# Peptides against a protein of PDB entry 1LOE, part 64

Target 1, 181 residues: chain A of PDB entry 1LOE
Amino acid sequence: TETTSFSITKFGPDQQNLIFQGDGYTTKERLTLTKAVRNTVGRALYSSPIHIWDSKTGNVANFVTSFTFVIDAPNSYNVADGFTFFIAPVDTKPQTGGGYLGVFNSKDYDKTSQTVAVEFDTFYNTAWDPSNGDRHIGIDVNSIKSINTKSWKLQNGKEANVVIAFNAATNVLTVSLTYPN
Target 2, 181 residues: chain A of PDB entry 1LOE as posed
Amino acid sequence: TETTSFSITKFGPDQQNLIFQGDGYTTKERLTLTKAVRNTVGRALYSSPIHIWDSKTGNVANFVTSFTFVIDAPNSYNVADGFTFFIAPVDTKPQTGGGYLGVFNSKDYDKTSQTVAVEFDTFYNTAWDPSNGDRHIGIDVNSIKSINTKSWALQNGKEANVVIAFNAATNVLTVSLTYPN

## One batch from the design tools (peptide; made by RFdiffusion4, then SolubleMPNN)

Design b2_p19_3_s2 (from b2_p19_3, 6 letters changed)
Fold by OpenDDE base, seed 3:
Structure b2_p19_3_s2 (fold): chain B 181 residues (1-181), chain A 19 residues (1-19)
Amino acid sequence: as target 1 above (181 residues)
Amino acid sequence: AVQAEISITSISFSSTLNL
C-alpha cells in the first residue's frame, strides 16, 4: 500500500511542499490564489507527485481532501470566476482563458488533459455552465463543462468548509460544502 | 464582473493506493 498525506494549517512565506504558479502566493498565513484585480490567475501544486493510479494492477487511489476557502469580493452581485481543486499531470501549467479557472482551455472533452477538477464557479458562462445561471459546484473531467453540478450560494467574505472524497471501488466523487457561520 | 480575493486558510490531503 502506498499512502500520501499532508496538512497545512498555516501557509508560510517559504512553503517548501507547494509550487506556486501565476499570481498564487502566501500572505498572512493564507494561500492567496487571486487578489481583487482583473485578469489574475494563481495556482498552487503539492510539490511531490502523488501515485494516484498504478499501471500494473490498474488500481486507483482512494483520496480525501478538506480545505477552507474565502471568496472576498468588492460586492456579491457579480463575481468572476471562482476556483478549483484539481488533480493534473506533474507538468501542468496555468491556463489564461477567461472562465476556464486557470485549469482548462476547452469545453470539449480532451482525454489528453488528464485533469479532474472540482470547481467553485461564481460566474455564468453561457457556453458551458448550467442554464439556470446559478453559482455552482461542478465536477470537471478533462473539460470545463462539468459532468455534474449543484447550485451553491456564495457567502461573500465568509469561510466555507469543503470535503472532497473519492472512492475508487465505486468510482464516486463526493463533494460537501458548508458555511459554519 | 469583478475579481475577488480568493484564499485558502487550511488544507489536508490523504490518499491510499492498494498494490
Scores: peptide ipSAE 0.775, ipTM 0.963, DockQ to the pose 0.932
Fold by OpenDDE base, seed 2:
Structure b2_p19_3_s2 (fold): chain B 181 residues (1-181), chain A 19 residues (1-19)
Amino acid sequence: as target 1 above (181 residues)
Amino acid sequence: AVQAEISITSISFSSTLNL
């Protein structure tokens, strides 16, 4: 069995196990993906490649991740765009198209992207988001158009706790989000 | 629309691959 694990409770300015992309960096012991400035994209990658799928056996890894995030908008009425937790090939690059959350570049399914993401989407894009217009959690497989979504109410400036787990045997990904405070 | 400051305060990750 191959295992990979990491835990970061304080994000330092010299965080050796992260690769920062775009505007992403550390601020006040946090991983800051974006500032409250338009047209910014920030990402961070775990620095070590993870063996998530084995071509010899066909096996896929089980994984679990938990994290706490804060979205702090100057105006909570219309907040763009949100963020994702994602798994992508090692050569992945930030994507700058609006609404694509820095990860995707199309609503069309593209199996060659080899990218899965859990989105925490605060902005309604009429072309692909759920028609109810709710802020939502989405599971994205090779497309910004989620295969499944669930409404989520943003608490501006508050910490949200997230758990994402994937069971390879059942091919089921679960997501939970709570606001403890 | 307005851009928000988005930050992660902590994260843990674990994966297991059977070979």
Scores: peptide ipSAE 0.773, ipTM 0.963, DockQ to the pose 0.919
Fold by OpenDDE base, seed 1:
Structure b2_p19_3_s2 (fold): chain B 181 residues (1-181), chain A 19 residues (1-19)
Amino acid sequence: as target 1 above (181 residues)
Amino acid sequence: AVQAEISITSISFSSTLNL
Protein backbone atom coordinates (compact mmCIF):
# COMPACT_ATOMS: atom_id res chain seq x y z
CA THR B 1 0.00 0.00 0.00
CA GLU B 2 1.18 3.49 -0.89
CA THR B 3 0.08 6.25 1.44
CA THR B 4 0.34 10.01 1.06
CA SER B 5 -0.69 12.41 3.78
CA PHE B 6 -0.23 15.97 4.91
CA SER B 7 -1.69 18.33 7.47
CA ILE B 8 -1.49 22.09 7.72
CA THR B 9 -3.08 23.63 10.79
CA LYS B 10 -1.47 27.04 10.36
CA PHE B 11 -0.32 28.38 7.00
CA GLY B 12 3.07 30.01 7.24
CA PRO B 13 4.46 32.91 5.21
CA ASP B 14 6.72 30.46 3.37
CA GLN B 15 4.69 27.27 3.22
CA GLN B 16 7.11 24.89 1.52
CA ASN B 17 4.66 22.09 0.78
CA LEU B 18 2.32 24.30 -1.25
CA ILE B 19 2.65 25.78 -4.71
CA PHE B 20 0.81 29.07 -4.99
CA GLN B 21 -0.82 30.08 -8.26
CA GLY B 22 -2.42 33.33 -9.30
CA ASP B 23 -3.51 35.47 -6.41
CA GLY B 24 -3.23 32.78 -3.77
CA TYR B 25 -1.04 33.52 -0.76
CA THR B 26 -0.78 33.11 2.99
CA THR B 27 -1.48 35.75 5.59
CA LYS B 28 -2.26 35.65 9.28
CA GLU B 29 -1.74 31.88 9.25
CA ARG B 30 -4.47 31.35 6.62
CA LEU B 31 -4.39 30.39 2.97
CA THR B 32 -6.11 33.21 1.09
CA LEU B 33 -7.39 32.18 -2.34
CA THR B 34 -8.96 35.51 -3.20
CA LYS B 35 -9.38 38.94 -1.70
CA ALA B 36 -12.58 40.89 -2.14
CA VAL B 37 -11.31 42.30 -5.45
CA ARG B 38 -12.82 41.71 -8.88
CA ASN B 39 -11.17 39.39 -11.37
CA THR B 40 -8.93 37.51 -8.97
CA VAL B 41 -8.14 33.81 -9.13
CA GLY B 42 -5.99 32.07 -6.58
CA ARG B 43 -5.01 28.44 -6.30
CA ALA B 44 -2.75 26.38 -4.09
CA LEU B 45 -1.41 22.94 -4.93
CA TYR B 46 0.15 20.36 -2.69
CA SER B 47 3.76 20.40 -3.83
CA SER B 48 4.22 16.62 -4.10
CA PRO B 49 2.39 14.34 -6.53
CA ILE B 50 -0.33 12.05 -5.23
CA HIS B 51 -0.35 8.52 -6.62
CA ILE B 52 -4.08 8.40 -7.26
CA TRP B 53 -4.21 5.69 -9.95
CA ASP B 54 -1.97 2.71 -10.68
CA SER B 55 -1.63 1.80 -14.35
CA LYS B 56 -0.56 -1.78 -13.66
CA THR B 57 -3.42 -2.84 -11.43
CA GLY B 58 -5.97 -0.23 -12.43
CA ASN B 59 -6.51 0.51 -8.76
CA VAL B 60 -7.61 3.95 -7.65
CA ALA B 61 -6.68 5.41 -4.30
CA ASN B 62 -9.02 5.92 -1.42
CA PHE B 63 -8.70 9.40 -0.01
CA VAL B 64 -10.07 11.68 2.65
CA THR B 65 -9.57 15.38 3.12
CA SER B 66 -10.89 17.75 5.74
CA PHE B 67 -10.58 21.51 5.75
CA THR B 68 -12.07 24.66 7.21
CA PHE B 69 -12.92 27.62 5.01
CA VAL B 70 -14.31 31.12 5.37
CA ILE B 71 -16.10 33.12 2.71
CA ASP B 72 -16.23 36.74 3.77
CA ALA B 73 -18.13 39.01 1.41
CA PRO B 74 -19.06 42.68 1.77
CA ASN B 75 -22.67 41.53 1.68
CA SER B 76 -24.49 38.20 1.63
CA TYR B 77 -26.85 38.92 -1.26
CA ASN B 78 -24.78 38.59 -4.41
CA VAL B 79 -21.55 36.69 -3.84
CA ALA B 80 -19.32 35.45 -6.65
CA ASP B 81 -18.09 32.89 -7.32
CA GLY B 82 -16.96 30.33 -4.75
CA PHE B 83 -14.07 27.89 -4.81
CA THR B 84 -13.13 24.23 -5.23
CA PHE B 85 -11.13 21.46 -3.78
CA PHE B 86 -9.69 19.69 -6.82
CA ILE B 87 -7.42 16.96 -8.11
CA ALA B 88 -5.70 17.59 -11.44
CA PRO B 89 -2.56 16.61 -13.36
CA VAL B 90 0.78 17.62 -11.86
CA ASP B 91 1.37 20.34 -14.44
CA THR B 92 -2.01 21.97 -13.85
CA LYS B 93 -2.24 25.73 -14.28
CA PRO B 94 -5.01 28.19 -13.49
CA GLN B 95 -7.92 27.88 -15.88
CA THR B 96 -10.84 30.19 -16.57
CA GLY B 97 -11.89 32.41 -13.69
CA GLY B 98 -15.31 33.63 -12.66
CA GLY B 99 -17.92 30.93 -12.78
CA TYR B 100 -15.34 28.38 -13.93
CA LEU B 101 -13.62 28.83 -10.55
CA GLY B 102 -10.16 28.83 -12.07
CA VAL B 103 -10.34 25.06 -12.58
CA PHE B 104 -12.39 24.41 -15.75
CA ASN B 105 -12.91 25.97 -19.17
CA SER B 106 -16.19 24.47 -20.36
CA LYS B 107 -19.52 23.03 -19.33
CA ASP B 108 -18.97 20.33 -21.95
CA TYR B 109 -17.33 17.14 -20.76
CA ASP B 110 -13.62 17.26 -21.61
CA LYS B 111 -11.72 14.10 -20.76
CA THR B 112 -8.42 15.86 -21.45
CA SER B 113 -9.01 18.04 -18.39
CA GLN B 114 -8.42 15.05 -16.11
CA THR B 115 -9.81 17.12 -13.26
CA VAL B 116 -12.19 16.26 -10.45
CA ALA B 117 -13.42 19.02 -8.19
CA VAL B 118 -15.79 19.61 -5.34
CA GLU B 119 -17.19 23.08 -5.76
CA PHE B 120 -18.60 25.41 -3.16
CA ASP B 121 -20.50 27.62 -5.53
CA THR B 122 -22.04 30.90 -4.40
CA PHE B 123 -23.14 32.27 -7.78
CA TYR B 124 -25.83 31.04 -10.15
CA ASN B 125 -24.56 30.60 -13.70
CA THR B 126 -27.63 30.02 -15.85
CA ALA B 127 -25.79 27.97 -18.45
CA TRP B 128 -24.80 25.11 -16.14
CA ASP B 129 -25.89 25.51 -12.51
CA PRO B 130 -28.98 23.91 -10.98
CA SER B 131 -32.08 25.78 -12.08
CA ASN B 132 -33.26 26.47 -8.54
CA GLY B 133 -30.53 29.10 -8.26
CA ASP B 134 -29.39 27.89 -4.85
CA ARG B 135 -25.85 28.18 -3.62
CA HIS B 136 -24.62 24.63 -3.73
CA ILE B 137 -21.98 22.01 -3.33
CA GLY B 138 -21.20 20.25 -6.59
CA ILE B 139 -19.14 17.33 -7.80
CA ASP B 140 -17.41 18.24 -11.05
CA VAL B 141 -15.78 15.69 -13.36
CA ASN B 142 -13.99 17.20 -16.35
CA SER B 143 -16.61 19.94 -16.55
CA ILE B 144 -17.89 22.91 -14.57
CA LYS B 145 -21.34 21.36 -14.97
CA SER B 146 -21.67 19.24 -11.85
CA ILE B 147 -22.68 15.59 -12.05
CA ASN B 148 -24.45 16.05 -8.73
CA THR B 149 -25.28 18.98 -6.48
CA LYS B 150 -26.81 19.79 -3.12
CA SER B 151 -28.05 23.12 -1.85
CA TRP B 152 -25.92 24.84 0.77
CA LYS B 153 -26.61 27.88 2.93
CA LEU B 154 -23.67 30.27 3.04
CA GLN B 155 -22.96 31.80 6.42
CA ASN B 156 -21.00 34.91 5.52
CA GLY B 157 -17.81 35.28 7.51
CA LYS B 158 -18.25 32.01 9.41
CA GLU B 159 -15.99 28.98 9.45
CA ALA B 160 -17.31 25.93 7.64
CA ASN B 161 -15.92 22.45 8.24
CA VAL B 162 -15.73 20.16 5.22
CA VAL B 163 -14.97 16.46 4.88
CA ILE B 164 -14.54 14.87 1.45
CA ALA B 165 -13.99 11.14 1.16
CA PHE B 166 -13.63 8.84 -1.83
CA ASN B 167 -14.17 5.10 -1.66
CA ALA B 168 -12.51 3.47 -4.66
CA ALA B 169 -14.25 0.12 -4.16
CA THR B 170 -17.70 1.67 -4.47
CA ASN B 171 -16.69 4.65 -6.62
CA VAL B 172 -18.57 6.93 -4.23
CA LEU B 173 -17.47 10.42 -3.27
CA THR B 174 -19.02 11.84 -0.11
CA VAL B 175 -19.05 15.46 1.00
CA SER B 176 -20.13 16.92 4.30
CA LEU B 177 -20.27 20.54 5.36
CA THR B 178 -21.10 21.92 8.79
CA TYR B 179 -21.08 25.30 10.47
CA PRO B 180 -20.17 24.53 14.08
CA ASN B 181 -20.69 28.12 15.25
CA ALA A 1 -22.03 40.43 -7.81
CA VAL A 2 -19.28 41.02 -5.29
CA GLN A 3 -16.06 39.12 -4.88
CA ALA A 4 -15.51 37.62 -1.46
CA GLU A 5 -12.38 36.94 0.48
CA ILE A 6 -11.98 33.18 0.53
CA SER A 7 -9.59 31.65 3.02
CA ILE A 8 -8.66 28.20 4.27
CA THR A 9 -7.71 27.95 7.93
CA SER A 10 -6.58 24.33 8.01
CA ILE A 11 -6.45 21.22 5.86
CA SER A 12 -5.60 17.56 6.15
CA PHE A 13 -5.34 14.95 3.41
CA SER A 14 -4.69 11.23 3.29
CA SER A 15 -4.69 8.77 0.41
CA THR A 16 -4.11 5.02 0.31
CA LEU A 17 -3.50 3.04 -2.85
CA ASN A 18 -3.51 -0.73 -2.92
CA LEU A 19 -0.85 -2.22 -5.20
Scores: peptide ipSAE 0.778, ipTM 0.964, DockQ to the pose 0.933
Fold by OpenDDE base, seed 4:
Structure b2_p19_3_s2 (fold): chain B 181 residues (1-181), chain A 19 residues (1-19)
Amino acid sequence: as target 1 above (181 residues)
Amino acid sequence: AVQAEISITSISFSSTLNL
């Protein structure tokens, strides 16, 4: 069995197990993906590759991740665009910003992307987002157009606790989000 | 629309692959 694990409770100024891309950086012991200015795309990658699929056996890894995030906007009325937790090839680079969240380039399925993401989407893009216009959590496979979504109520400036788990035996990805305060 | 400050305060990750 091959295992990969890491935990970061305080993000340091020289966080060596992360690779920062775009506007992503650490400050005040947090990982900051974006500031409250337009046209920002920030990403952070775990610096070590994870063995998620074995070509010899065909086995896929089970994984679980937990994180706490804060979205802090000047107002809670119209907030763009959100962020993702994603798994992508080791040579991944920032992709299209805005509604594509810096992770995808198209609403069309693109197998060459080899990217799975859980989006926390605060902005309604009529071309691909759920028609109800709600802020939502989405599961994205090789496309910004989610294969499944669930409405989510943003609490501006509050910490949200997320758990994402993948069960390889059932091929089911689960996402939970809570606001403890 | 306005851009928000998005920050992560903590993260943990674990994966297991049977070979």
Scores: peptide ipSAE 0.765, ipTM 0.963, DockQ to the pose 0.945

Design b2_p19_3_s3 (from b2_p19_3, 6 letters changed)
Fold by OpenDDE base, seed 2:
Structure b2_p19_3_s3 (fold): chain B 181 residues (1-181), chain A 19 residues (1-19)
Amino acid sequence: as target 1 above (181 residues)
Amino acid sequence: AVQAEIRITSISFSSVLNL
């Protein structure tokens, strides 16, 4: 059995187990993906590769992640774009296309992307987002066009608690989001 | 549209791969 685990409750200025990409950085012991400035993309990667799938056995890892986030916009009327938790190949690089959340670059399914993301999407992109226009949580497999979505009501400036779990035996990924306060 | 500041305040992760 191969296991990987980490926990960060305070993000230091030189967080050794994270690789920062784009505008991602730490401040006030928090990971800041983006500032309230247009056209910013920030990411952070866990610094060690995760053995998530074994080519010899075909086995896929079970995993669970929990995190707390804040989206803090000058106003809550039209907020772009959101963010993702993602798993991608080790050579992954930030993507700068608008609406692609720094992870994808197309709505077309691309199996070679080998990227799975849970998006917390605050902006309606007509080309691929759910037609109701709601802010939403989405499961993204090799495409920014989610395979499943659920409406989510953003509370601007409030902390949200997220739990994402994947059960390899059932091939089911679960996502929960709560605003505790 | 306006850009928001997006912050992660804590995270935990665990994975288990059976071999």
Scores: peptide ipSAE 0.773, ipTM 0.963, DockQ to the pose 0.918
Fold by OpenDDE base, seed 3:
Structure b2_p19_3_s3 (fold): chain B 181 residues (1-181), chain A 19 residues (1-19)
Amino acid sequence: as target 1 above (181 residues)
Amino acid sequence: AVQAEIRITSISFSSVLNL
């Protein structure tokens, strides 16, 4: 059995187990993906590769991640674009296309991207987002066009607790989001 | 639309791969 685990409750100025990309940085013991400035993309990667799939056995890892986030906009009327938790190849690079959340670059399915993401999407992109226009959680497999979505009501400036779990035996990814306050 | 400040205040991760 191969296991990988990490926990960060205070993000330091020299967080050795993270690789920062784009505008992502740490301040006041928090990971800041973006400031409230247009055209910014920030990412942070766990610095060590995760053995998520074994070519010999075909087994896929079970995993769970929990995190707390805050989206803090000047106003809550029209907020772009959101963010993702994602798993991607080690050479992954930030993507700058609007609405692609720094991870994808097309609504077309591209299996060569080898990328899965859970999006917390605050902006309706008519070309790929659910037609109801709701802010939503989405599961993205090799495309910004989610394979499944669920409406989510943003509480501006409030902490949200997220749990994402993957069961390899059932091939089911579970996402929960709560506002404890 | 306006860009928001997006902060992550904590994270944990665990994976288990059976071989």
Scores: peptide ipSAE 0.780, ipTM 0.963, DockQ to the pose 0.931
Fold by OpenDDE base, seed 1:
Structure b2_p19_3_s3 (fold): chain B 181 residues (1-181), chain A 19 residues (1-19)
Amino acid sequence: as target 1 above (181 residues)
Amino acid sequence: AVQAEIRITSISFSSVLNL
């Protein structure tokens, strides 16, 4: 087997195993993807490639990630735009901001993006988001238009716990989100 | 809409590829 693992509990000013893109940076031992400033896109990549798919066998990796996040807006009424956990090619660069979350460029399926993301979407984009207008968790495959979504209630300024797991044998991606306090 | 500050405070990741 081939394995990849990492854990970061304190994000240092010189975090060697991350590549920062756009407005992403570390401060106060936290990774900040965006500040409360319009038209910002921040990303952070794990610096080492992960072998997620084997061309010889066709096997896909099983993976699990757990992380904690805070979305901290001046108000909780109309918050844009959210963020993703994503897997993309090693040479990936920031994509379209705003509702595309810096990860995608289209609501149409684009296999060339080779990107899978779990979005934590706080803003309703009429063109592709679920019609109920709820903030939601979405699974995005080569498109900002999620293949599946579930409503999620943002707790502004509170820390959320997320677990994302992929089982290659069943081809099922699971996402859990909790606010422990 | 207002832009939020988005912070990640911890992360762990593990992958296993069977060959």
Scores: peptide ipSAE 0.782, ipTM 0.964, DockQ to the pose 0.928
Fold by OpenDDE base, seed 4:
Structure b2_p19_3_s3 (fold): chain B 181 residues (1-181), chain A 19 residues (1-19)
Amino acid sequence: as target 1 above (181 residues)
Amino acid sequence: AVQAEIRITSISFSSVLNL
C-alpha cells in the first residue's frame, strides 16, 4: 500500500509541508485563507503529491481529513464567500474567486478540472446554489455547482470541527461538521 | 456582502491506496 499522512496543529511562519497561493498565509500559528477585504483568494496545498488513484490497478485511495476552521466576518448577515477543502492536480493554481471559491471556473461540469471539493459556502449564488438560499456544505465534482448539499448554520467567529472521509469501496464521501462550543 | 476572514486552526489528513 501507499500511504500519505500529515498533521498540523500549529501553522508556523515557515510551514514547509504547505504551498501557499494567493492571499493564503500563516500568522499566529493559524492558516489564514482570506482577510476580511473584498476580492481575496487564498489557498494552501499540501506540498507533496498524494497518490489518490492508480491507473494500473484502478484503485482509489481511502482518505480521511479532519480540520478546524473559523469564519470571522464583520457581521453575520451577508457573508461572502466561504471556502473549500479540495483535491486537485499537482500543478493546480488559484482559479476564479468570489462564488467560485478560487477552485472552479464554471457551473458546467468540466472533467479537465479534475477537482473535487467540499465547500463551506456562506453566500447564495443564484446561478448554481440551492434555491433555498441557505448557507450550506456542498460536494463539488469538477463544477462549482454541487452534486449534493446540506444546509449549515454559520456561527460567526466560532470554531467548527470538520471530518471528511472517503470510502473507495462504496464511493461514498461523508462530511461532518460540529460546533463544539 | 462582506468578506470574512477564514482561518484554519488545525488539520490532519490520511490516505491509504491499495496496490
Scores: peptide ipSAE 0.775, ipTM 0.964, DockQ to the pose 0.936

Design b2_p19_3_s4 (from b2_p19_3, 6 letters changed)
Fold by OpenDDE base, seed 5:
Structure b2_p19_3_s4 (fold): chain B 181 residues (1-181), chain A 19 residues (1-19)
Amino acid sequence: as target 1 above (181 residues)
Amino acid sequence: AVQAEIRITSISFSSELKL
């Protein structure tokens, strides 16, 4: 069995096991994906490739990730656009910003993307988001248009705890989000 | 709409691939 694991509780100024893209950087021991400035896209990648699928056996990895995030907006009313946790090919580069969250380029299914993402979406894009207009968690497979979503209430400036787990045997991805305080 | 500052304060990850 091949295993990969890492844990970061304090993001250093020269975090060796992360690759920063776009506006992503570390400061004050935190990973900052974006500042409160329009038209910015930031990403951070784990620096080592993860063996998530093996072509010889056909096996897919089980994985679990937990993280804590804060969305801190000048106001709580109209916040764009959110962020994702994603898995993509090793040569991945920032994609379209705005509602595409820097990880996708289309609402149409694009198998060449080879990208799976869990989105924490704060902005309603009428072309692909759930019609109720709620902020939501979504599971995205090769498209910004989620295959499944669940409403989520943003608490501006508060820490949210997320757990994402994938069971390869059942092909089930689970997501949980809580605000402990 | 306004852009927010988005921060990740901690993360852990583990994966297991049977071969």
Scores: peptide ipSAE 0.776, ipTM 0.964, DockQ to the pose 0.923
Fold by OpenDDE base, seed 2:
Structure b2_p19_3_s4 (fold): chain B 181 residues (1-181), chain A 19 residues (1-19)
Amino acid sequence: as target 1 above (181 residues)
Amino acid sequence: AVQAEIRITSISFSSELKL
């Protein structure tokens, strides 16, 4: 069995196990993906490739990730755009299209992208988001158009705890989000 | 729309692939 694990509780100024892309950086021991400036795209990648699927056996890895995030907007009324946790090929690069959360570039399903993301989406894009206009968690497989979504109430400036787990045997991805305070 | 500051304060990850 091949295993990979890492834990970061303090993001250092030279965090060696992360690759920063776009506007992503560390400050005050946090990973900052975006500042409150328009047209900002930031990403961070784990620096080592993860063997998530084995072409020889066809096996897919089980994985669990847990993280805490804060979305801090000047106001809570119209917040763009959100962020994702994602798994993508090693040569992945930031995408700059508005509403695509730095990961995708189309609402069309493209199996060749080999990208899975869990989105925490604060902005309603009429072309692909749930019609109720709610801020939502989405599971994105090879497209910004989520295969499944659930409404989520943003608490501006507060820490949210997220757990994402994938069970390869059942092919089920689970996501939980809580505001502990 | 307004852009938010988005921060990650901690993360853990583990994966297990059977061969």
Scores: peptide ipSAE 0.766, ipTM 0.962, DockQ to the pose 0.921
Fold by OpenDDE base, seed 4:
Structure b2_p19_3_s4 (fold): chain B 181 residues (1-181), chain A 19 residues (1-19)
Amino acid sequence: as target 1 above (181 residues)
Amino acid sequence: AVQAEIRITSISFSSELKL
């Protein structure tokens, strides 16, 4: 069995196990993906490749990730655009910003993307988001148009705890989000 | 709409691949 694990409780100025892309950076021991400036995209990648799928056996890894995030907007009324946790090819680069969250380029299924993401989407894009217009958590497979979504109420400026787990045997991805405070 | 500051304060990850 091949295993990979990492834990970061304080993000240092020279975080060796992360690759920063776009506007992503560390400050005050936290990872900042974006500042409150329009048309910015920031990403951070775990620096080591993860063996998530084995071509010889066809096996897919089980994985679990837990993280805490804060979305801090000038106001809670109109907040764009959100962010994702994603898994993508090792040479992945920032993709289209805005509603595509810097991870995708199309609402159409694109198998060449080879990207799975869990989005925390704060902005309603009429072309692909759920018609109810709610802020939502979405599971994205090779497309910004989620294969499944659930409404989520943003608490502006508050820390949210997230757990994402994938069970390869059942092919089920689970997402939980709580605001403990 | 306004862009928000998005911060990650902690993260952990683990994976297990059977070979």
Scores: peptide ipSAE 0.767, ipTM 0.963, DockQ to the pose 0.940
Fold by OpenDDE base, seed 1:
Order: sequence, then C-alpha cells, then structure tokens
Structure b2_p19_3_s4 (fold): chain B 181 residues (1-181), chain A 19 residues (1-19)
Amino acid sequence: as target 1 above (181 residues)
Amino acid sequence: AVQAEIRITSISFSSELKL
C-alpha cells in the first residue's frame, strides 16, 4: 500500500511543502487564498504528487482531509465567490476566476480537466448553480456544475471545520462542515 | 458582490492506495 500524509497547523512564510499560485500566500501563520480585492485567484498545491490511481490495478486511493477555513467579507449578503479543495494533475495552473473558483473553465463536462473539487460556494451563478440560490457545498467533477450540492449557511468571519473523505470501494465522497462556535 | 478574504488555518491529509 502506498500512503501519503501531511499536516500543517501553522503556515509559515516559507512553507516548503506548498506551491503557491496566483494571489495565494501565507501570513500570520495562515494560508490566505484571496484578500478582499476583486479579480483575485489564489491557490496552494501540496508540493508532492499524490498517487491517487494506479493504472495497472485500476485501484483508486482512499483519502481523507480535514481543514479549517474562514471566509471574511465586508458584508455577508452578497459574497463572491468561495473556494475549493481540489485534486488535479501535477502541472495544474490557475484556471478561470470568479464563479469558476480558479479551478474550472466550463460548466460542460470536460474529462481532460481531470479535476475533482469540493466547492464552498458563496455566490449564485444562474448558469450552473442550484436554482434555490443558496450558498452551498458542491462536488465538482471536471466541471464547475456540481454533480451534487447541499445548502450551507456561511458564518461570516467564523472558523468552519471541514472533513472530506473518499471511499474507493464504494466510490462515495463525503463532506461535513461544522461551525464549532 | 464583494470579494472575501479566504483563509485556511490548518489542514491534514492522508491517502492510501492498494497495489
């Protein structure tokens, strides 16, 4: 069995196991994907490749990730756009910003993207988001249009705890989000 | 719409691939 694991509880100014893209950076021991400035896209990649699929056996990895995030907006009624946790090819570069969250560039399924993302989406894009207009968690496979979504209530400026787990045997991805305070 | 500051304060990850 091949395993990979990492843990970062304090993001240093020279975090060697991360690759920063776009506007992503570390400050005050936190990873900042975006500042409250329009037209920004920030990403951070784990610097080592993850063996997620084996071509010989066809096996797919089980994985689990847990992280804490804060979305801090000047106001809470119209917040754009959110962020993702994503898995993409090792040479991945920032994609379209805005509603595409810097990880996709189409609502049409594009297998060449080879990208899976869990989105924490704060902005309703009428072309692909759930029609109820709710802020939501979405599972995105090769498209910004989620294959499944669940409404989520943003607590502006508060820390949220997320757990994402994938079971290869069942092909089920689970996501949980809680606000401990 | 307004852009928010988005911060990640901690993360852990683990994977296992059977061969």
Scores: peptide ipSAE 0.775, ipTM 0.963, DockQ to the pose 0.936

Design b2_p19_5_s1 (from b2_p19_5, 10 letters changed)
Fold by OpenDDE base, seed 2:
Structure b2_p19_5_s1 (fold): chain B 181 residues (1-181), chain A 19 residues (1-19)
Amino acid sequence: as target 1 above (181 residues)
Amino acid sequence: SNYTAEVRITSMSFSSELK
């Protein structure tokens, strides 16, 4: 059995177990993915590869992640684009296409992408987002077009607690989001 | 005005188990 775990309660200026990409960096002991400016993409990767799938046995790892985030927009009505938690191949690079949350580059399913993401999407992209226009949580498998979504009411500037869990036996990914305050 | 937002992650934990 292979296990991996880490916990970060404060993001230091020299956070050795993270690789920063694009505009992502630590600020005031927090991971800041983007500032409130246009045309910015920031990402952070865990610095060590995680064995999620065994090609020999076909086994897939169980995993759970918890994190707290804040989306802080100068205009509560005009908020873009959100962010993702994602798992991707080790050579993953930031994607700069608008609305693709720095992870994807197409709404078409591409199995070679080998990328799964949970999106916290605050901007309605007509081409792929749910037609109701709601801000939403989405599960993205090899595409920015979510395989499943659920409406989510953003509380601008407030901390949200997220838990994402994957059960390999049932092949079910669960996502929970709460605003404790 | 333009659509923008600051995104901050304040804490995170992760665990995985591959049998």
Scores: peptide ipSAE 0.759, ipTM 0.948, DockQ to the pose 0.878
Fold by OpenDDE base, seed 3:
Structure b2_p19_5_s1 (fold): chain B 181 residues (1-181), chain A 19 residues (1-19)
Amino acid sequence: as target 1 above (181 residues)
Amino acid sequence: SNYTAEVRITSMSFSSELK
């Protein structure tokens, strides 16, 4: 059995177990993916590869991640675009297309992407987002067009607690989001 | 209008198990 784990309670100025991409950086013991400016993409990758699939046995890893995030928009009514938690190949690069959350580059399914993401999407993109226009949580597999979504009410400037768990035996990904305050 | 937001992660944990 292979296991991988890490915990970051404070994001240091030189966080050795993260690789920063684009505008992502640490400040005030927080990971800042984007500032409230236009045309910005920031990402952070865990610095060590994670063995999540064994080609010999076909087994897929169970995993769980928990994190706390804040989206802080100058205008609560005009919030773009959100962010993702994602798992991607080691050579993954930030994507700059608008609405693709820095991870994807197409609404078409592309198995060669080998990327799964949980999106916390604050902006309605007519071409792929749920037609109700709600801010939403989505599960994205090789496409920005989610395979499943759930409406989510953003509390601007407030901390949200997230738990994402994947059970390989059942092939079920679960997401929970709460605002404790 | 200007659609912007600061996105911060304040804590994170991760664990995986591959049998």
Scores: peptide ipSAE 0.766, ipTM 0.951, DockQ to the pose 0.909
Fold by OpenDDE base, seed 4:
Structure b2_p19_5_s1 (fold): chain B 181 residues (1-181), chain A 19 residues (1-19)
Amino acid sequence: as target 1 above (181 residues)
Amino acid sequence: SNYTAEVRITSMSFSSELK
């Protein structure tokens, strides 16, 4: 059995187990993916590859991740675009920004992407987002068009606690989000 | 209108198990 784990309670100025891409950086012991400016993409990757799939057995790893995030918008009615937690190939680079969240390039299924993401999407893109226009959590597999979504109410400037768990035996990904305060 | 936002992650943990 192969296991991988890490825990970051404070994001330091030289966080050696993360690779920062685009506008992603650490400040005041927090990871900032984007500032409140237009047309930016920020990402952070765990620096070591994670063995998520065994080519010999076909087994896929179980995993659990938890994190606390804040989306802080100058205007709570106009908030773009959100962010993702994602798993991608080790050589992954920032992709299309805006509604593609820096992780995907198409609403069409693209197996070459080899990317799975959980999106926390604050902006309605009519071409692929749920028609109700709600801010939402989505599960994205090789496409920005989610395979499943659930409405989510953003609390601007407040900390949200997230838990994402994948059970390989059942092939079920679960996401929970709470605002404790 | 300004549609921008700051996104911050304040803590994170991860664990995986591949059998």
Scores: peptide ipSAE 0.752, ipTM 0.948, DockQ to the pose 0.904
Fold by OpenDDE base, seed 5:
Structure b2_p19_5_s1 (fold): chain B 181 residues (1-181), chain A 19 residues (1-19)
Amino acid sequence: as target 1 above (181 residues)
Amino acid sequence: SNYTAEVRITSMSFSSELK
């Protein structure tokens, strides 16, 4: 059995177990993916590869991740674009920004992407987002076009608690989001 | 108009198990 675990309660300036990409950085003991400026993409990767699939056995890892995030927009009514928790191949680099969230490059399914993401999407992109225009949580598999979505009410500037769990036996990914305060 | 936003992660934990 191979296990990987980490916990970060304060993001230090030289966080050894993270790789920062693009505009991502730490400040005030927090991970800042983007500031409120245009044309930025920030990412942070766990520094060690995680063995989530065994080619010999075909087994896929179970995993659970919990995190607390804040989206803080100058204008609560105009918020772009959101962010994602993602799993991607080793040596992954930032992808297309904006509505692609720096993780994908197309709404077309691309198996070569080998990327799974849970998006917290605050901006409606007509070409692929749910037609109701709601801010939403989405599960993205090799495409920015989610395979499943759920409407979500953004509380600007407030901390949200997220739990994402994957059960390999059932092939079910669950997402929970709450605003504790 | 300005649609930008700051995104911050304040804490995170992760665990995986591959049998």
Scores: peptide ipSAE 0.764, ipTM 0.952, DockQ to the pose 0.905

